# Peptides against a protein of PDB entry 4HTP, part 151

Target 1, 231 residues: chain A of PDB entry 4HTP
Amino acid sequence: SQTVASHVPFADLCSTLERIQKSKGRAEKIRHFREFLDSWRKFHDALHKNHKDVTDSFYPAMRLILPQLERERMAYGIKETMLAKLYIELLNLPRDGKDALKLLNYRTPTGTHGDAGDFAMIAYFVLKPRCLQKGSLTIQQVNDLLDSIASNNSAKRKDLIKKSLLQLITQSSALEQKWLIRMIIKDLKLGVSQQTIFSVFHNDAAELHNVTTDLEKVCRQLHDPSVGLSD

## One batch from the design tools (peptide; made by RFdiffusion4, then SolubleMPNN)

Design b2_p22_8_s1 (from b2_p22_8, 11 letters changed)
Fold by OpenDDE base, seed 3:
Structure b2_p22_8_s1 (fold): chain B 231 residues (1-231), chain A 22 residues (1-22)
Amino acid sequence: as target 1 above (231 residues)
Amino acid sequence: MDEKELEELRKRFEEKIKEAEE
């Protein structure tokens, strides 16, 4: 069956996350998240208008927004150093060049942007002048590729991991790749807590997650903000 | 990101909703 995630571009999520990150106040951050969530729920209602018993929910997006709570897929086995080497290879960067060194030594302040220690931001600035294509992936496709990476990591199939990573990279803008990296590393740096995200999603979300540790169950059971756990 | 980009995001969702309702 059709899912909301199969229709929503990954770029739309990334744009929302970018807006949240850039917002200074908690209220503004919450507003941007709420607007995306409300649009998602409205689209869900339209998409499933004639189908009441669906398992589709906000889960495909939520698991990318709160990647540290991911329990369905196994570990990616990907670190910043691996990504740095991959980008150097893919972009054909001189190994002793400025950009290659920035990626490899991302912890050391080398520029004026103050992004030391944030690999995703370093990567973004390296990628920005080099990405020629508009992103084309949906949220579902991103999750499918991430599932593939995790599965192949468990199976020790490095070649297939690289294949999936290349597909993600070649079909994503610099901005999308920044956020994708943060999702893989499991640190979005949004400036809002997990508790805040849950509270905005549903009043009972934090409680249900604390009991079940099942993010999909939280998203499915509490899809309607007006229907509580006791209902 | 600017207000124009946010508006475009909203329009994309609106279009998707419209398509789903048809």
Scores: peptide ipSAE 0.034, ipTM 0.640, DockQ to the pose 0.793
Fold by OpenDDE base, seed 1:
Structure b2_p22_8_s1 (fold): chain B 231 residues (1-231), chain A 22 residues (1-22)
Amino acid sequence: as target 1 above (231 residues)
Amino acid sequence: MDEKELEELRKRFEEKIKEAEE
């Protein structure tokens, strides 16, 4: 079935998240999220103009923005150390080299930028001079690959997990990989609370999520910001 | 959906990408 997520590049979401992260004020952070959400809703209305009873919603994006609330997809089984080793192998980094050591010792403050403890930022700087191609993945494709990783983790198929990770990495820019890592680790560091994200999405979103703990249901039932739970 | 309408909506997202990369 045709979805908004199948048309929106993953790069668009990552650019929005980057703007939110760079914004200092709460109001500016909210504005960037609202603008993305409004664009998504407008695209949805246009895409589904002649279709009734669509199940499409903001869920494909919301589950990447609030990855800690994911309940449909099982655990990835991926940690920073695994990603570090994968990047060292993929980029053919010397094991005793500066970049390999930065990835492996990401928790130790090395350098002036204060990025200690944020593996995604360390990875970004290593990847930036090496990733020349623009990303080509849609939000739907990213979710499909993440579903594959979770499924293969449950099945203990390590080789297939690596295959899906390589697909994500080779088709993503350095900036997209930064945010993808944060989504997998489930820490976006946006500087806005879950409550703020829900409040911007819909006035009743926090309440419905507290009752159902179902992020997809929240996104589908509260797709229209003008229609509340009581209506 | 009219291809032109889709393209206009896509352009809005692309503009946001460019602004974030600057």
Scores: peptide ipSAE 0.028, ipTM 0.610, DockQ to the pose 0.057
Fold by OpenDDE base, seed 2:
Structure b2_p22_8_s1 (fold): chain B 231 residues (1-231), chain A 22 residues (1-22)
Amino acid sequence: as target 1 above (231 residues)
Amino acid sequence: MDEKELEELRKRFEEKIKEAEE
């Protein structure tokens, strides 16, 4: 069956996240998220026109926006140091070169962009002149690859983890990789709270999540913003 | 599936992507 996530490029989500991050003030941040969500819901309605009782929901996007609430997917086993080494290898960066050192010493202030401690931002600037301008992955494909990483981490299949990571990296723009890294590390730095995200999604979302701790259930049961928990 | 509606939504997303990259 078709899902919205199979049609929405990962770049669309990343651009929204970038807008949210760059926005000053809570209201503007909320607006950008709401616009993406509304577009998603409209897309859902169009995609599933004349189909009743579909299980498709915002969950594929929500689990990337709120990665700290992920319960279905196991731990990735990926840290910044692993990613740094992978990028150095993949991009063939000299080990003693400026860019390699930036990645490895990401916690040390460089004085350039003020991105000390933010590995994703440092990676972004290293990647920007070196990778493709537009990614090709859908949200569905990103989630599939992340599922593979988590599964293979559990199974201690390091080679397969690397394979999936390379697929993500080679098919993503610098901006997409910035956000992908933040999703894996589980810190998006959006400047909006979890509560705010839930509140924009549905009035009852926070409550249902507090009870169930099941993000998919929240997204599915509260797919329609006009239908509450008590309905 | 309404192909016209989907196309319109895709165009909007593409515009948003361009704006975010500027």
Scores: peptide ipSAE 0.029, ipTM 0.632, DockQ to the pose 0.058
Fold by OpenDDE base, seed 4:
Structure b2_p22_8_s1 (fold): chain B 231 residues (1-231), chain A 22 residues (1-22)
Amino acid sequence: as target 1 above (231 residues)
Amino acid sequence: MDEKELEELRKRFEEKIKEAEE
C-alpha cells in the first residue's frame, strides 16, 4: 500500500528540523513543526482520498523526530566512534589529518564553532565541502535502511550494517547526514520537549503514549487532530 | 488519489527545502 512516507523526501524533514533548531523561541519552533505536520496530513488525505481505512500515519516521521521513543526496531549498536571511522574510510581522509582528528576527537573543541561534543555538527562541516550530491532518499527509504541496521545489529551482521550505512551516506546531503546521525544517536537537540511535540501533534497524544508506550498507535489513533481518544 | 493535488502538496514541501537552504 502507498504511504505518505514513500513520497516525502527525507530532505523535507531535515529542512524542517533545521528550522526548528535555528529558531530561538518556542512559538517559532512549534510553527515549523506544525507546518510540516499539517502538510503531511493534507498529503495523507489526498493520497488516501478513496481509501478511508488505511494504516498509514505520521509514524514514519514521528519515530525519526522522537527517536528515543523507538520500540519497533531494536538498538542500532552504532556510536560516534564507529561513524567517525566509517567517514574516514569512505572519504579517504588522512588518518593524521585535521578532519579525521576532528571526527575522532569530536569531544575536544578544535575550532571556534563551539561544536565540542556534537558529533553531528563536526561531521556536517567535514561533509559539507565533500558531499556535492543532493539527497535522494524518501522518509520510507530511510526508515527501511534504519530497520535493516537494527535487525542486522541484533543478528551481529556487521558487514550488512556497514552496507546499509553506506547506502544512507552515499544518497544523502551533508545536512541530511547531520540529522541522520542525530537520529541514530537519538539526540536531535531541537530545543523543544517531547511533551511539546506531542501537544502539537494531538491534545491526547501524551496521554495515549503514556499508557501504550506505542508511538505507532499514538500516530494512527490520533491521526485526526479533531478526533479525541473518547470520541 | 488525485495526482494534481499530490503534486501541489509536494511543491509545498519543496518550498520548505528551498527556504532552509537560504
Scores: peptide ipSAE 0.029, ipTM 0.624, DockQ to the pose 0.057

Design b2_p22_8_s2 (from b2_p22_8, 9 letters changed)
Fold by OpenDDE base, seed 1:
Structure b2_p22_8_s2 (fold): chain B 231 residues (1-231), chain A 22 residues (1-22)
Amino acid sequence: as target 1 above (231 residues)
Amino acid sequence: MDEEEERELRERWEKKIEEALK
């Protein structure tokens, strides 16, 4: 069936997240998130104008924005060291070269950017001159590939994990990969709290999540900001 | 650059919504 996520480029989510991260004030960060959410809801209403009782919701985006709250998808089994080795191989970086060493030793400050400990930022600068300018993946496709990774991790199919990772990488810009890495590692560094994200989404979102711990239920039941839990 | 990118993003949403409403 048709979903909003199947029509929204992953690049547009990443662009929004980038703006949130770069914003200095809390109010500006909230504005960028609210604008994306409002656009999503408007498109949802348009897309499903002739269909009632759809299960489509903001969940596909929310689970990428709050990846630490993921409960449906199993663990990826992916760490920074694995990604570093994958990039070195994929980009054919000399193992003793500057860029390979930056990826492997991402915790040690070597540059002027102050990105020590943030693997995604280190990767971004390595990828920027080497990757395509515009990605081709939708939010739904990204989630499908992440589902594949989690499933194959559970099944101990390392070759298939690599295959799905390569699909993500080869179809994503450097900026998209920066955010994808942060989603996989489950640390977006947006500068806004989980509580703030829930509060902007719906007044009752934090309460419902505290009871159910089910992010999909939160997104589905509280899809309409004007309809509360008690209604 | 940031303002231009914001405008382009808004325009993409508007176009998407318009197409869905046809």
Scores: peptide ipSAE 0.627, ipTM 0.938, DockQ to the pose 0.972
Fold by OpenDDE base, seed 5:
Structure b2_p22_8_s2 (fold): chain B 231 residues (1-231), chain A 22 residues (1-22)
Amino acid sequence: as target 1 above (231 residues)
Amino acid sequence: MDEEEERELRERWEKKIEEALK
């Protein structure tokens, strides 16, 4: 069975998230999210026009937008220090070099951009001149790789974790990696609350999530904004 | 993101939807 997530580039989600983050007003942030969501729903309807009983929903995207609510996959076991070391190795950065030190000491203001404490932003600037301009991963592929990381972490297979991380990194732009890092660390810094995201998604989403704590169920049951919980 | 990038994103969605409807 086909999914919307298998057709949507991860880059498009990241571009949307970037727009949301850069927007100053709540209304503008909401607009960008709504536009992406509406496009997703329209494509869902088109893709599944001849299929009434599908489990496909916004869940693949929602779990990346609200990673702190993830309950399906286990912990990644990945911290900023691990990513820093991985990037230093992958990019062959001199350990005593400026960029390596920025990654390792991300909490210390070493740069001119004022990004101290934000590892994802520090990584972005290091990666920007070194990485692909355009990634090749779909949202589904990103989730598959993240699932692999979580599973391998649970199984204590460090080498396989590294392999999946390398696949993510080597097939992603600097901007995409910025957001991947934030998804893994579970801090997107969008400037909108969880409540706002749910409210835009569906009027009953927050209520259903409060009861079930099941993000997939929320996305599946409330995939149609015109159909409520009581219907 | 500039206006051009936003337009391109919208166009990608429109094309994707159109193709799915065929």
Scores: peptide ipSAE 0.628, ipTM 0.940, DockQ to the pose 0.840
Fold by OpenDDE base, seed 2:
Structure b2_p22_8_s2 (fold): chain B 231 residues (1-231), chain A 22 residues (1-22)
Amino acid sequence: as target 1 above (231 residues)
Amino acid sequence: MDEEEERELRERWEKKIEEALK
């Protein structure tokens, strides 16, 4: 069955997240999220115009926006140190070079950008001059790869984990990788609360999530913003 | 991000929706 996520570039989600992060005011942050969500819903309606009661929902995007609420996918087993080492290897960075040291010592302020402690931002600047300008992955493909990573972590298949990570990295821009890292580490730093995201998504979303702790169920049951829980 | 990037994103969505309605 066709899904919205299979048609939406991961880059478009990342661009939206970037806009949200850069926006100073809460209202502007909300606007960017709402615009993406509305577009998603409109496309959903168009894509599924001849099919009622589909299981497709905003869940593929929502689980990337609120990765800390992920319950379906098991732990990735990936930390900043692992990613640093992977990037050093992939980019063939000298181990004693400035960029390698920035990645490995991301917690130590080295000076200019105030991004100390944010591995994703440090990685972004290292990747920016070295990576593709535009990625090729859809949201569905990103989720599939993340599923693979989690599954292989559970199975202790380190080589397959690396393979999936490399696929993510090689098919993503620097900006996309910044956000991907934040999704994996489960800290997007959007400047908006979980409650705000839920409130924009649906008036009853926070309540349903509090009861079910199931993000997919929230997205499915509250897909239509005009239909409430008691409806 | 500039207004141009926002416009391009909107246009991509519009095109996608239009194609799906065909």
Scores: peptide ipSAE 0.620, ipTM 0.938, DockQ to the pose 0.881
Fold by OpenDDE base, seed 4:
Structure b2_p22_8_s2 (fold): chain B 231 residues (1-231), chain A 22 residues (1-22)
Amino acid sequence: as target 1 above (231 residues)
Amino acid sequence: MDEEEERELRERWEKKIEEALK
């Protein structure tokens, strides 16, 4: 069936997240999130104008924005060290070279950026001169690939995990990969709390999530900001 | 992100919505 996520470039979500991260203060961060959300809702209404009973919602985006609340897909089994090794292999980086060492020793970088402990930022600078300028994946496609990774991790199919990771990497810009890494590691560093995200999404979102722990239900039931839980 | 990129993002949404409404 038709979904908003199948029409929204992953790059556009990443751009929004980048703006949120770079913004100073809560108000500006909220503005960027609200604008993306409002656009999503407007497009949803347009896309589904002839289909009132749909299961489509903000869930595909929300689960990437709040990856620590993911319950549908299981653990990826992916850590920074695995990604570092993968990038070294894929980019054919000299093992003893500066970039390979930066990825492997991301906790204590010797560079001037001061990105100690932030693997995604370290990776970004390594990837920027080496990757596509523009990615080609939609939010739906990213979620499909992440679902595949989680499923194959549960099934202990390491080769298939690598295959899906390669698809993500080869079709993503450096910026998109930075955010993808943070989604996988489940630390976006947005500077805005989960509570704030929920409050902007819907006044009753935090409450419903506390009861159900089901992010999809939250997104679906509270899709309309004007319709509350008690309505 | 700069102002130009922000504008382009808005325009992409507007275009997408417009197309869906046809």
Scores: peptide ipSAE 0.624, ipTM 0.940, DockQ to the pose 0.870

Design b2_p22_8_s3 (from b2_p22_8, 10 letters changed)
Fold by OpenDDE base, seed 5:
Structure b2_p22_8_s3 (fold): chain B 231 residues (1-231), chain A 22 residues (1-22)
Amino acid sequence: as target 1 above (231 residues)
Amino acid sequence: SDEEELKKLRERWEKMIEEAEK
């Protein structure tokens, strides 16, 4: 069956997240998220106009926006140091070079941007001049690859983890990789609270999540903003 | 520009919705 996530480019989610992050005020941050969500819902309605009972929902996007609430996937087993080493290898960076050292020593202030401690931002600047291709992944494909990583981590298949990571990296722009890293590390730094995200999604979302801790259930049951939990 | 990128994003959504409605 068709899903919204199978059609939406991952780049478009990342662009939205970038706008949210850059926005100064809460209201503007909310506006960008709301616009993306509304577009998603409209597309869902169009895509499923002839199918009333679908399991498709905003969940594929929501689990990337609120990765700390992920409960379906097991741990990735990926840290900044692993990613640093992977990028050094993939980009063939000199190990003693400036860019390699930036990635490895991401916690120390090495640049003018004040990005110390934010590995994703450091990676972005290293990747930006080197990633010439636009990303080609959909949200569904990103989730499939992340599922693969989590599954292979549980199975202790390090080689397959690397394979999936390489696929993510090679099919993503620098900006997409910035956000992908943040999703994996589970720190998006959007400047908007979980409560705000839920409140924009649905008035009953926070309550339902507090009871169930099931993000998919929240997204499915509260897909329609006009239909409440008690309806 | 950010505004141009936003415009393109909106256009993509509109196109996707229109195509799905057919």
Scores: peptide ipSAE 0.646, ipTM 0.951, DockQ to the pose 0.953
Fold by OpenDDE base, seed 1:
Structure b2_p22_8_s3 (fold): chain B 231 residues (1-231), chain A 22 residues (1-22)
Amino acid sequence: as target 1 above (231 residues)
Amino acid sequence: SDEEELKKLRERWEKMIEEAEK
C-alpha cells in the first residue's frame, strides 16, 4: 500500500532533526518540528484524497523521533562498540589509527569539540570525508531495514544483521548515519521532551499514549489535530 | 547554507504535494 513514508526521503527527516538540535530556543525547536509535521499531514491528505479507509499515519516518522517508545519492533542488539568495529572494518581504518581509536574510545574526551560520550557525533566526523553527500533511502525503507535487524537479532542471525546494517550505511550520508545511529541507540539529543513532541502532534496525544502505550494507535487515532479523543 | 537547505526542503514538499494532487 502507498504510504507517506514511502515517498519522504530519510534525508529530509534528518535535516529537520539537525535543525531542531541546532536551535537554541524551545520555540524555534517546536517550529521546525511543527513545519515538518504540517507538511506530512498536507501530503497525506493529497496522497489519500480518493481513499477513505487508510491506516497510514505519522507513525513511521514518530517511531524514529521517539525511538525509546518503540514497542512493535524488538531490540536491535546493537551497541556503540559493535558499530565502532563495523565502521573500522567497512572503512578499512587502521586499527591503531586516529579515527579507529576515536570510534573505540568515544567516551574519552579527545580534542576540542566536546563530543565525548556521543558516539554518533564521533562517527559523523569520521564519516563526513568518506561517505556520499546524499542518501537514497526513504523513511519506509529505513524502517524496513530496522525491522530486518530486529527480526534477525531475535533469530540470532548475525550475518543478516550485518547485511542490513551495511545496506543502511552504504546508502546514507554522514549526516543521515549520525541520526540513524542515534535512532538505534535510542537517544536523539534533540533538546525537547517527549511531552513537548506529543503536545505539538496533538493535544490529546500524551493522554492516549499514557493509557495505551501504543505509539501507532496514538498516531492513527489522533492523525487530525482538530479531532479529539472525545469526538 | 542552512537557509538554502531549508528552502530546498520546502520546495521538495511543495513539489511532492503538487504531484500527489494531480
Scores: peptide ipSAE 0.666, ipTM 0.955, DockQ to the pose 0.953
Fold by OpenDDE base, seed 2:
Structure b2_p22_8_s3 (fold): chain B 231 residues (1-231), chain A 22 residues (1-22)
Amino acid sequence: as target 1 above (231 residues)
Amino acid sequence: SDEEELKKLRERWEKMIEEAEK
């Protein structure tokens, strides 16, 4: 079935997240998120104009924006140290080199940048001169690969986990990888609360999520911002 | 610039919507 997520570039989500993170004020952060959401909804309406009762929703994006609320996908089993080792291998970084050591010792402030403890930012700077400027993955493809990682982690198939990670990495820009890492680690550092994200999405979203703890249900039932829970 | 990137993003959405409405 055709979904909005199958058309939306992952890069566009990452660009939006980057703008949200860089924005200082809550209002500006909200504006960027709202604009992305509104565009998504407009495209949804156009894409599904001839189809009623579709199950498609904002869920594919929302689960990446609020990865800590993920309940459908199993644990990835991926930590910063694993990613560090993977990048060292993939990029052929000297193990005793500056960049390899930065990745491995990401918790130790080595530089003037206040990025201490933020593995994703450290990775970004290592990747920026080495990666493609623009990725090719859609939001759907990213979710499919993440599903694969989670499934293979459950099955203890380390080789297949590595394969899916390599697909994500090789088809993503440095910026996209920064955000992908944060999604996997489940800490986006957007500077806006979960409640704010839900509030912008729908007035009843926080309440419905508090009751159901089902992010997909929230996105599906409250897809239309004008239709409430009581309607 | 960030503004140029935002403009391009908006244009992509508009194009996608227009194509879907066809």
Scores: peptide ipSAE 0.665, ipTM 0.955, DockQ to the pose 0.961
Fold by OpenDDE base, seed 4:
Structure b2_p22_8_s3 (fold): chain B 231 residues (1-231), chain A 22 residues (1-22)
Amino acid sequence: as target 1 above (231 residues)
Amino acid sequence: SDEEELKKLRERWEKMIEEAEK
């Protein structure tokens, strides 16, 4: 079945997240999220105009925006140190070189950018001159690869984890990888709370999530902002 | 620019929606 996520570029989500992060005020952050959500819903309505009973929802995006609430896929088993080593290998960085050391020692400020402790930002600057300018992955494809990583982690198949990670990396821009890293580590640093995200999504979203702890159910049942839980 | 990128994003959505409506 066709899904909105199979059409939406992952780059567009990342661009939205970047805009949210850069926004100073809560209102502006909310505006950017709302605009993306509204576009998603409008596209959903168009895509499914002849099929009203679909399971498709905002869930594929929501689970990337609120990765700490992920319950469908298991843990990735990926830490910053693993990613650092992977990037050093993939990019063929000299181990004693500046960029390799930045990735490995991401907690220590090495420069004026104040990016200490933010591995994703450090990775971004290393990747920016070395990676594709535009990624090719959809939100669906990203989720499929993340599902593969989680499944293979559970199965202790390290080689297959690496394969999926390489596919993500090689098909993503530096900016997309920055956000992908944050999704994997489960820290987006958007400057907006989970409650705010839910409130923008639907007035009843926080309540339904509190009861069900099922993000997919929240997205599916509250897909229409005009239809409440009691309706 | 951020503004140009936002414009392009909006245009992509509009195009996708239009195509889906056909």
Scores: peptide ipSAE 0.687, ipTM 0.960, DockQ to the pose 0.954

